# Peptides against a protein of PDB entry 2MBZ: the designs that were tried, part 54

Target 1, 143 residues: chain A of PDB entry 2MBZ
Amino acid sequence: GINLTPEEKFEVFGDFDPDQYEEEVRERWGNTDAYRQSKEKTASYTKEDWQRIQDEADELTRRFVALMDAGEPADSEGAMDAAEDHRQGIARNHYDCGYEMHTCLGEMYVSDERFTRNIDAAKPGLAAYMRDAILANAVRHTP

## One batch from the design tools (peptide; made by RFdiffusion4, then SolubleMPNN)

Design b2_p16_7_s2 (from b2_p16_7 with D3S T10L K15A)
Fold by OpenDDE base, seed 1:
Structure b2_p16_7_s2 (fold): chain B 143 residues (1-143), chain A 16 residues (1-16)
Amino acid sequence: as target 1 above (143 residues)
Amino acid sequence: SFSPLALLALAGGFAR
């Protein structure tokens, strides 16, 4: 799993333990290139690396929330740019994430209640907003 | 779902 001590994991992730999903992820995706890439990349991650990733995620969350609060549509340039940054962040830190993959992730955010709950903790409807922005961003990059 | 490491991406923060 994540190569951190229990104390470090708590400092970075709080009460959320990503390793809780390791078995499910392995069962569902263990034979994919994405899984291999993620394992190879994250195996060397330090506490500082994981913290940076969390900070990036938090910043992105704040961006989306701010866009929603401002009434910007999910297909606005701002929302699509945030979605693009989200895609690139996944690609940089975890696995190659094309636009097709990204749209599938977006759909998962609204179809898997675990993701929806986690995302909407920041703002109700955020998961749906992200999904819509992800889709719009994919469309503009794959005309 | 097409995303194999969505749950792991959640751990990384980019899937949450």
Scores: peptide ipSAE 0.087, ipTM 0.763, DockQ to the pose 0.336
Fold by OpenDDE base, seed 2:
Structure b2_p16_7_s2 (fold): chain B 143 residues (1-143), chain A 16 residues (1-16)
Amino acid sequence: as target 1 above (143 residues)
Amino acid sequence: SFSPLALLALAGGFAR
């Protein structure tokens, strides 16, 4: 699990304890390279590392919301660039994330109600917008 | 913040 004290976890994640999902994650993805890479990489993360990751996620959320509010289509350069930054952020912080993997994540955002609800808390339709941007970004980088 | 669910996705985002 996340190697933080209860106090540190609260400071970073609030009332949410990410470790409550550990068993489900292990059952669903425990045999994947992504899971192994993430476990290995995050094992050394400090409170500051986790806070940085949260801050990056918040910033990206605001960026996508701003694009939506501006009426930019999900296949706009701005939206695709945001999707690319999202992909690279996953790669830096968790596991190797190619374009195919990224598109799979995007699909999960709209197919898993828990993800959809959480993402759309920032703005209704955000999960679908992200999925579409992720797909568009993958397409433009297809050989 | 991207929710703990995002962390789940980040930890295991494979085929789907």
Scores: peptide ipSAE 0.091, ipTM 0.769, DockQ to the pose 0.095; fails the geometry check
Fold by OpenDDE base, seed 5:
Structure b2_p16_7_s2 (fold): chain B 143 residues (1-143), chain A 16 residues (1-16)
Amino acid sequence: as target 1 above (143 residues)
Amino acid sequence: SFSPLALLALAGGFAR
């Protein structure tokens, strides 16, 4: 699990408990390269590291919400750039994330109700918007 | 944020 005290975990993640999904994640993905890479990278993460990751995610969320509120299409340059930053953030913090992997993640955001509910807590339809931006970004980078 | 839940996919490289 995440190498934080219960208090630190609460400070960083609040009401969300990542550890409740540890068994499911291991059962589904325990034999993947992504799982191995993530475990290797995050094993040394401090509270400050996890907080930085959360801050980055929050900033990206606000960025997507602002794009939606402005009426920018999901395939706009701004939305695609946000999707690219999302992809790069995953690659930096967790595991190698190519465009194909990223599109798979985007599809999960709209097909798994747990992800949809969590993402759309910031703004209804955000998960779908992110998925569309991720797809558009992948297309422009895959001639 | 979506990051904590993303761990479901992030930890396993959700490749469908």
Scores: peptide ipSAE 0.093, ipTM 0.774, DockQ to the pose 0.098
Fold by OpenDDE base, seed 3:
Structure b2_p16_7_s2 (fold): chain B 143 residues (1-143), chain A 16 residues (1-16)
Amino acid sequence: as target 1 above (143 residues)
Amino acid sequence: SFSPLALLALAGGFAR
């Protein structure tokens, strides 16, 4: 799991304990390459590493919200670029994330209510907007 | 920020 003290976990993630979902994640995805890569990468992550990941996520969230507030379509260049940065962030921090994998993640954001609720905490409809941007970005990069 | 659930689930991804 995440090797942080209870105090460190609170500082990074708030009142939410990520370890409560470890068994479910292992049950659903434990045999995938992505899971193995993520476990290998994150095994050595410090509090500062996890905080950086959260900061990156917050920045992307703000970026998507700003695009939505500006009325930019999810298939706009700005939204697709944000989706690309999201994909690359996953690749750096967790596992190899191609465009097909990224589109699957986008679908999860709108099909699993837990993800939808969490993402939409920043702005209602953000998960759907992000999914659409992810799909558009994948399409434009498909040869 | 994305929830810890999101972070952990991101590790698995949807492999359809």
Scores: peptide ipSAE 0.094, ipTM 0.768, DockQ to the pose 0.088

Design b2_p16_7_s3 (from b2_p16_7, 6 letters changed)
Fold by OpenDDE base, seed 2:
Structure b2_p16_7_s3 (fold): chain B 143 residues (1-143), chain A 16 residues (1-16)
Amino acid sequence: as target 1 above (143 residues)
Amino acid sequence: SFSPYSLLSLAGGFAR
């Protein structure tokens, strides 16, 4: 799992324990390239690295929420740029994430209740908005 | 807040 002390984990993730999914993820997707890449990349992550990842996620969430509150369409330049940053963040921190992969992830956000609930905690409908922005961003970057 | 780690861990499986 995450190579942090319980105290460090609390400082970064609060009451949430990301390792709660370790066994399930390994059982379901342990043989995927994404899983292997993620484990390889994160094996050396420090507390500061994990904190940075959390901060990036929080910032991106705020961006999407702000776009929604402003009434910006999910296929607006702002929303698509946020989606692109999301894709690049995944690629940088966890595993290679092309536009096809990203689109699949977006669909999962609205298809898996656990994702939908976690994402929509910030704002109802955020998962669907992200999915639409991800798709739009993928389309504009696909020949 | 949601955990990117948990989300991405789950996401990797769905997109295989």
Scores: peptide ipSAE 0.077, ipTM 0.766, DockQ to the pose 0.104
Fold by OpenDDE base, seed 3:
Formats: sequence, C-alpha cells, structure tokens
Structure b2_p16_7_s3 (fold): chain B 143 residues (1-143), chain A 16 residues (1-16)
Amino acid sequence: as target 1 above (143 residues)
Amino acid sequence: SFSPYSLLSLAGGFAR
C-alpha cells in the first residue's frame, strides 16, 4: 500500500482511495513482473513523489481535454504524443510499459466501468479518446 | 485523475 498518513493521502488523492483495491490488485496481478516492479519502485515514494505523479497526470489530463475541445482526432499527432507521454510516465514511475502493455491498459480504460468513471470525471468520453490515442501511438511505433 | 497508481488500483492496471 501507499505509505502515507490519512491526511497526506487526502491531500494527494482527494476522495479517491487507491488502497481500497489493494487486495484485488494483488489477487489478479501479484505474480506479474509489472506488479513486482511497481511495488519495488513505489516502496520508497514520499508524499512529494506521489504528488508529483498526480501533478503529471493532471497535466496530461488537461492536454487530452484540450485536444478533445479543439476537435483533434485521437489519432492526430498531438493526441498520439500525449499517449506516448502517458506510456513513458508509467515506465518512469511504475513498471516497464511497452506498446503492447499500453494498448492493453487503454482497452481496460473503456472495458472496466470503474476506470471509465474515474477517467471521464474530467470529461465525458476521455477514456475512449485515450484508448484510441494509445492504440494509434502503438501502431505508429510498431507497424 | 488517471494517474498510473490510481488506475492500477481499479482492478486491472497490470493487465496485458
């Protein structure tokens, strides 16, 4: 779990409690390399680290929303670049994230209602837009 | 927010 006080968790994550899913995540993915890497990396994370990660995510959210508001297709260079930054952010902070892994994550964002609801809180349809951008970015890098 | 950890917690963040 996240090694933060309840107050620190609220400051960083607000009303969302990521630890409420800890058991489910361990049951489903506990034997994967991604899980191992994430646990090893995040074990030393401070409140400042988690806040930085959230800030990066919020900035990326704003980028995607701006692209959608501008009417840019999800397979535009702008959207694909945002998807690439998302992939690299995962790789930097959590676990090795290749294009195949990223595509699987994107599909999950639209197939699991919990993910969709969380992401679309910023803008309706954002999860689908991200999934499409992630797929397009993967295709251009792995033709 | 769709931070990787928040998403990982939503039942499948490590899926592939």
Scores: peptide ipSAE 0.084, ipTM 0.772, DockQ to the pose 0.120
Fold by OpenDDE base, seed 1:
Structure b2_p16_7_s3 (fold): chain B 143 residues (1-143), chain A 16 residues (1-16)
Amino acid sequence: as target 1 above (143 residues)
Amino acid sequence: SFSPYSLLSLAGGFAR
């Protein structure tokens, strides 16, 4: 799991404990390259690394919310750029994330109620908006 | 949280 003390984990993740899903994650994805890459990369992460990841995610969330509030279409350049940054963030911090993989993740965000609930906590419909932006971004990069 | 790690933990999301 995450190699942080209970206090550090709380400081970074708050009431959400990622490790509570470790068993499920391993059961579902344990035999994938993505899982192995993620475990390998995160094994050396410090509190500062995890905090940076959280900060980046929060910033991206605010960015998407702002786009929605401004009425920008999910297939706008702004929304697609945000989706691209999301993809690149996953690639840097966790595992190789191509456009096809990213679109699959986007679909999961709207099909798995746990993801939807977690994402939409920031703004109702955010998960769907992200999914659409992710798809649009993938399309423009795979002509 | 909307972090990739948090999302991945929620329902896997490591691969399709």
Scores: peptide ipSAE 0.084, ipTM 0.771, DockQ to the pose 0.115
Fold by OpenDDE base, seed 5:
Structure b2_p16_7_s3 (fold): chain B 143 residues (1-143), chain A 16 residues (1-16)
Amino acid sequence: as target 1 above (143 residues)
Amino acid sequence: SFSPYSLLSLAGGFAR
């Protein structure tokens, strides 16, 4: 999976261990294109690469939180632009992510308690806000 | 720190 030492994993991911889901992911989606793409891309990732990915995710999280705190609607240009950056980040780092796929991911964020719990750790309601922004962004790009 | 990407591998099932 992630080719980091235990110490490096702790430095990058802290208390969260992404490898705890490795067996489940392999069993459920080991034959999907997304899984193959992700394994191919991440196989060569260094500690620096993983840290960059975490930094990008943290920045995007702060951006969404700031939008919520400012009272910006989830279908505002600011929120939709953040959703677009989120989609592009997934595509760069993990697997091809079109607007249909992104919308499905957004729905998962509010329907799977594991995702909801982890996302809302930054701010209550963030998962729902992201889902709505993702949907709005998909709509504006799919006339 | 928080990262939504940590769980993204679970989302692979939506790919078609």
Scores: peptide ipSAE 0.087, ipTM 0.773, DockQ to the pose 0.088

Design b2_p16_7_s4 (from b2_p16_7, 5 letters changed)
Fold by OpenDDE base, seed 3:
Structure b2_p16_7_s4 (fold): chain B 143 residues (1-143), chain A 16 residues (1-16)
Amino acid sequence: as target 1 above (143 residues)
Amino acid sequence: SFSPLALLSLSGGFAR
């Protein structure tokens, strides 16, 4: 789990407790390479590391919201670039994330209502927009 | 509320 005090968790994630999903994640994905890589990497993360990850996610969220507000298609260069940064962020912080994996994650964002609700807290339809951008980015990088 | 950690945790290992 996340090795932070309750106070530190609140400072980084607010009232949300991410550890509430730990058992389900282990049950569903505990035998995968991605899970192993993530557990190994995050085991040494400090409060500052988690805060950085939160900040990166917030920045990407703002980028996607801005693109949506501007009316840019999800397959625009701007949206695909944001999707690429999202993929690279996952790879850097958690586990190897190729384009196929990223596409699967995008589909999960719209098929699991928990993800959809969580993402769309920033803007309704954001999860679907991200999924479409992720797919478009994968296509352009898979000739 | 939005939680990147929750999203990344739940997505860990997801594949076809």
Scores: peptide ipSAE 0.067, ipTM 0.757, DockQ to the pose 0.090
Fold by OpenDDE base, seed 4:
Structure b2_p16_7_s4 (fold): chain B 143 residues (1-143), chain A 16 residues (1-16)
Amino acid sequence: as target 1 above (143 residues)
Amino acid sequence: SFSPLALLSLSGGFAR
């Protein structure tokens, strides 16, 4: 799991405790490449690393919310670029994330209510907007 | 904001 004290975890993640899902994730996907890569990469992460990851996620959240508030379509260049940055962030910090993987993640954001609730806490409909942007970004990068 | 750790950790199994 995350090698932080309870206080450090609270400072970084607030009231959300990622460790509450560790058992389920291990049981369901412990034998996948994505899980293995993530565990290997994050094993050496410091509090500052986790804070950076959280800050990047918050920035992307604000970016998508701003796009929605501006009325920009999910398949706009701005929304697709945000989706691309999201994909690259996953690849950099956790596991290889191609466009197919990314679209599967996007679909999970709207099909699993736990993800939907967590994402839409920032703005209702954000998960759906992200899913659509992720899909559009994948399509434009399809040869 | 995202819950990046949970979101990323749970995602690996859905992309098959």
Scores: peptide ipSAE 0.068, ipTM 0.760, DockQ to the pose 0.091
Fold by OpenDDE base, seed 2:
Structure b2_p16_7_s4 (fold): chain B 143 residues (1-143), chain A 16 residues (1-16)
Amino acid sequence: as target 1 above (143 residues)
Amino acid sequence: SFSPLALLSLSGGFAR
């Protein structure tokens, strides 16, 4: 799991305990390259690394929410750029994330109720908006 | 806490 003390975990994630999903993640994706890459990359992460990741995620969430509030379509340049940054962030921090992988993740956001609920905590419909933006971004980058 | 990226990496956001 995450190599942080309970206190550090609380400081970074608050009441959210990411390690509660460790067993399920291993069962579902333990044999995938993504899982392996993520474990290898995050093995050396410090508290500061995790905090940076959280900050990046929060910033991106605010960005998507702002786009929605402004009425920007999910296939707008702004929304697609946000989706691209999301993809690149995954690639930097966790595992290689091509456009196909990204679209699969987007679908998961709307198919797994747990993801949908947690994402939509920021704004109702955010998960669907992200999925649509992710798909649009993938399409524009597909020859 | 419930950011999309955090959920992806920590809550089973691995796609097959």
Scores: peptide ipSAE 0.072, ipTM 0.762, DockQ to the pose 0.113
Fold by OpenDDE base, seed 5:
Structure b2_p16_7_s4 (fold): chain B 143 residues (1-143), chain A 16 residues (1-16)
Amino acid sequence: as target 1 above (143 residues)
Amino acid sequence: SFSPLALLSLSGGFAR
């Protein structure tokens, strides 16, 4: 699990506890490369590291919400750039994330209710918007 | 706060 005290975990993640999914994830994906890479990288993360990751996620969320509020299409340069930053953030902090993987993750955001609910907590329709931006970004980077 | 990245990190293997 995340090497934080209950108090530290609350300070960083608030009411959301990612560790509640640990057993399910281990059971389903414990033998995958993504799981291994994530465990290797996060094993040494401090509270400050997790806070930085959370701050980056919050900033990206605000960025997507602002794009939606401005009426920018999900295949706009701004939305695609945000999707690219999202992909790179996953690769930097968790596991290798190519365009194929990113596209699959985007589809999961709209097909798995737990992801949709958590993402759309920031703004209804955000998961779908992110999925579309991820697809558009993948297309522009595919020869 | 809300943490979609944390969910992604743990369940990323779903896409494999």
Scores: peptide ipSAE 0.071, ipTM 0.761, DockQ to the pose 0.098

Design b2_p16_8_s1 (from b2_p16_8, 8 letters changed)
Fold by OpenDDE base, seed 1:
Structure b2_p16_8_s1 (fold): chain B 143 residues (1-143), chain A 16 residues (1-16)
Amino acid sequence: as target 1 above (143 residues)
Amino acid sequence: SVQTAAGALAFLGASL
């Protein structure tokens, strides 16, 4: 779990508690390298680290929303660059995230209604847009 | 289809 006090968790995540999914995550991915890497990395994270991660996520969300509002296609250079930054952020903060892993995450964003709901809270269709951008970015990096 | 996610899955889904 996240080693923050309840107060710190609220300051960083608001009413959302990531630890509510701890058991499910362990059951589904507990035997993966990604899980191990994430547990090892995040074990030392401070409140400031988690806040930074949230800030990065918020910035990326705004970036994707802006692209959508501008009518940029998900396979535009801008959208693919945003997807690449997303992938790199995951790799930096949590676990090694190659392009195939990233595409799997993108598919989950549209297939798991919990993810879809959470992501689309920023803008309807954002999850699908992200998935498409992630896929396009993976394709351009897999010649 | 490779392994999908890890410990921060819920967090990533919520914030991106």
Scores: peptide ipSAE 0.076, ipTM 0.751, DockQ to the pose 0.114
Fold by OpenDDE base, seed 5:
Structure b2_p16_8_s1 (fold): chain B 143 residues (1-143), chain A 16 residues (1-16)
Amino acid sequence: as target 1 above (143 residues)
Amino acid sequence: SVQTAAGALAFLGASL
């Protein structure tokens, strides 16, 4: 799991408790390379590392929300660049994330109501917007 | 924050 005290976890993640999903994640992904890579990378993460990851996620969320508020299409350069940054962030922090994997994650964001609900808490329709941007970014990088 | 929770969950797909 995440190598933080309960107090540190609250400071970083607030009301969201990632430990609630530990068993399900192991059940669904435990035999994948992504799971192995993530466990290996995150095993040494400090509170500062996790806070950095959350700050990056917050910034990306703000970017997508701003794009939506401006009426920018999900296949705009700005939205696709945000999707690319999302993909690269996953690759740096957790596991190798190619465009096919990224597209699969995007589909999960709209097909699993738990993801949809939590993502859309920032802005209604954000999960669908992210999925569309992820797909568009994958297409432009796979001609 | 809402963004923190959303971001953390977004990585849950295989990272946490």
Scores: peptide ipSAE 0.077, ipTM 0.761, DockQ to the pose 0.445
Fold by OpenDDE base, seed 2:
Structure b2_p16_8_s1 (fold): chain B 143 residues (1-143), chain A 16 residues (1-16)
Amino acid sequence: as target 1 above (143 residues)
Amino acid sequence: SVQTAAGALAFLGASL
């Protein structure tokens, strides 16, 4: 799993423990390229690396929330740009993430209640908004 | 952060 001390894990993830899901992840995605790539990349990550990833996620969350609060549609340029940054972040930190893969992730955000609950904690409907933005971004980049 | 597919899915949507 994540090579951090319990204290470091708490500092970065708080009460959330990603290692709780290691077995499920292996069972569901262990035979995918994405899993292999993620394991290889994250094996060398330091506490600072994980903190950076969390900071990036928090920033993106705030960005999407701000768009929703402003009434910007999920297929607006701003929302699609945020979705693109999300895709690129996944690519940098975890695994190759094309537009089709990204849309699949978006669908998971609304179909898996665990994702939906965690995402919507920031703002109700955020998961659906992200899914729609991800789809719109994929469409505009796949002419 | 929100857990993405494969290795990143370990977060289960806690982060984006």
Scores: peptide ipSAE 0.083, ipTM 0.769, DockQ to the pose 0.167; fails the geometry check
Fold by OpenDDE base, seed 3:
Structure b2_p16_8_s1 (fold): chain B 143 residues (1-143), chain A 16 residues (1-16)
Amino acid sequence: as target 1 above (143 residues)
Amino acid sequence: SVQTAAGALAFLGASL
């Protein structure tokens, strides 16, 4: 799991427990290379690293919300740029995330109630907006 | 949040 004390986890993630899925995922996919990559990458993370990741995610959320509020289409340059930053953030922090994988994540955001609920807490329809932006960004980067 | 370790691991399940 995340190499932080319970106190540190609370400071960084608050009420969200990133380890809540650990057992299930380990049981189902613990032998996959992708799982191993993620575990190896995050094993060295400090509290400050995780905090940075959370800060980046929060900033991105605000950015997408601002785009929606401004009426920018999900396939606008601004939205696609935000999607690209999202992809790069995942790639940098968690696991190699190509455009196909990113589109799969986007679809998950709208098809998995857990993700949809959590994302749309910031703004209704945000998950769908992100999905569409992710798809558009993938298209423009894979001509 | 959306790019947390939990989210990353959830993708693994969805892709298999």
Scores: peptide ipSAE 0.080, ipTM 0.756, DockQ to the pose 0.161

Design b2_p16_8_s2 (from b2_p16_8, 7 letters changed)
Fold by OpenDDE base, seed 3:
Structure b2_p16_8_s2 (fold): chain B 143 residues (1-143), chain A 16 residues (1-16)
Amino acid sequence: as target 1 above (143 residues)
Amino acid sequence: SVRTAAGALAFLSGAL
């Protein structure tokens, strides 16, 4: 799993422990290219690398929340740009993430209550907003 | 946070 001490994991992830889902992830997706890529990339990650990933995610969350607070539609340029940055962040840090993969992730955010609960902790309805922005971004990049 | 990053990991999981 993640090569961090329990203390380091708490410092980076807080109450959320991704290793809690390691077995489920392996059972469901262990034979996919995405899983293989993620394991290969993250095997060398330090605490600082994981912290960077968290910081990027937090920044993205703040952007989406700000867009929602401003009343910007999820298919606005600002929301779609945030969705694109989200996709690129996944691609850079974990695995190749095309637009179809990204839309599937977005749908998971609203269909799996565990994801919805974790995402909406920042703002109610954020998961749905992100999903809609992800879909809109995918559409604008698909001929 | 990994609350969303876990999501990136978790198309590979379908879990949080």
Scores: peptide ipSAE 0.104, ipTM 0.785, DockQ to the pose 0.221; fails the geometry check
Fold by OpenDDE base, seed 1:
Structure b2_p16_8_s2 (fold): chain B 143 residues (1-143), chain A 16 residues (1-16)
Amino acid sequence: as target 1 above (143 residues)
Amino acid sequence: SVRTAAGALAFLSGAL
C-alpha cells in the first residue's frame, strides 16, 4: 500500500484512504504487469511524490473541464493533447501505459459507476469526455 | 483526483 503515515495521508488525500481499495485492486489486477510496476515504483514514493501526483491529476482535471466549458470537442487538438498528457502521467508515475491500455482505462471511467461518479463530481459528463479524448488520442497515434 | 474512490483504484493499479 501507500507507505505514508496516517498524518501524511491526511495531508495529501484528506479523510480519504486510498488503501481501502487495496484488496479489490489486488484481486482485479494483481496478476498484471501494471500492478507489479506500480507496486515497485510507488514503494519508494514520499509524501511529496504523492502530492505531486495529486497536483498533476487536479491540473489535468481543470484542463479537461476548461475544454468542455469552451465547447471544444473531445477529438480537438487540445483535448487529445490533454489525453496524451494523462497517458504519459500514468506511465511516469505507475506503469507502462500504451494506447490500448489507455483506451481500456477510458472505458472503465464510463463503465464503472464509481469512476464515473467521482470523475463527474468535477463536471457532469467529464468521464465520457475524457474517454472520448483518450480514444481520439489513441486513434491519431495509431496508423 | 487521487482523493476519489475512482482515483484510489486507479492509483493503486497505476491508472488515472
Scores: peptide ipSAE 0.096, ipTM 0.787, DockQ to the pose 0.359
Fold by OpenDDE base, seed 4:
Structure b2_p16_8_s2 (fold): chain B 143 residues (1-143), chain A 16 residues (1-16)
Amino acid sequence: as target 1 above (143 residues)
Amino acid sequence: SVRTAAGALAFLSGAL
């Protein structure tokens, strides 16, 4: 689980406890390299690290929302660049995230209603927009 | 956001 005190968790995540999903995640992903890598990397993360990751995620969300509000297609250079930054952020903070893996994550954003609902809280259709941008970015980087 | 269910699942498996 996340190595933070209850107080630190509250400061970073509020009333939400990410560890409530630990069992489900282990059941679904426990035998994957991604899970192993994430556990290894995050084991040393401080409160400040988690806050940084949270801030990065929020910034990226705002960036995608701004693109949508501007009418930029999900396969625009701006949207694909945002998707690339998203991929690189995952790779840096959690686990190796190639383009195929990233595409799979994008599909999860629209197929798992929990992801969809939480993402779309920022803007309706955002999950689908991100999925499409992720796919477009993967395509342009795959020969 | 990591504070959402999406974020929790993402970090423990993948990432948002």
Scores: peptide ipSAE 0.095, ipTM 0.783, DockQ to the pose 0.333; fails the geometry check
Fold by OpenDDE base, seed 5:
Structure b2_p16_8_s2 (fold): chain B 143 residues (1-143), chain A 16 residues (1-16)
Amino acid sequence: as target 1 above (143 residues)
Amino acid sequence: SVRTAAGALAFLSGAL
């Protein structure tokens, strides 16, 4: 779990309450390698580490939004590179994330309405755009 | 916010 004080959690995550998902996450993924790796990595994370992760995610979101606003297709080099950075960010911060895993995550972004709602809060259609970019990036790296 | 939305994704996906 996150070893931050309630104050620190609010400072980093704001209105998001990670505790509300802890039980579901454990029930759904508790027996996976990804869950074990994430618990191991994040156990030592400080407030500054979590803030860095949030900042990286924020930057990537802005990058995808900018691509959409510019009319760049999801299979453009720019969009695929953003998807690759997303994959690598997951790998660094949480768990090993190969291209197949990444495509599964992308599909979840559009099939689970909670993900779709949260992602599309930044821009309508962003979840679908990210999914398509993730898929395109996976395809180009597995010819 | 964008930051909180991204955080929610990590937890829902089992990243934490």
Scores: peptide ipSAE 0.090, ipTM 0.778, DockQ to the pose 0.520; fails the geometry check

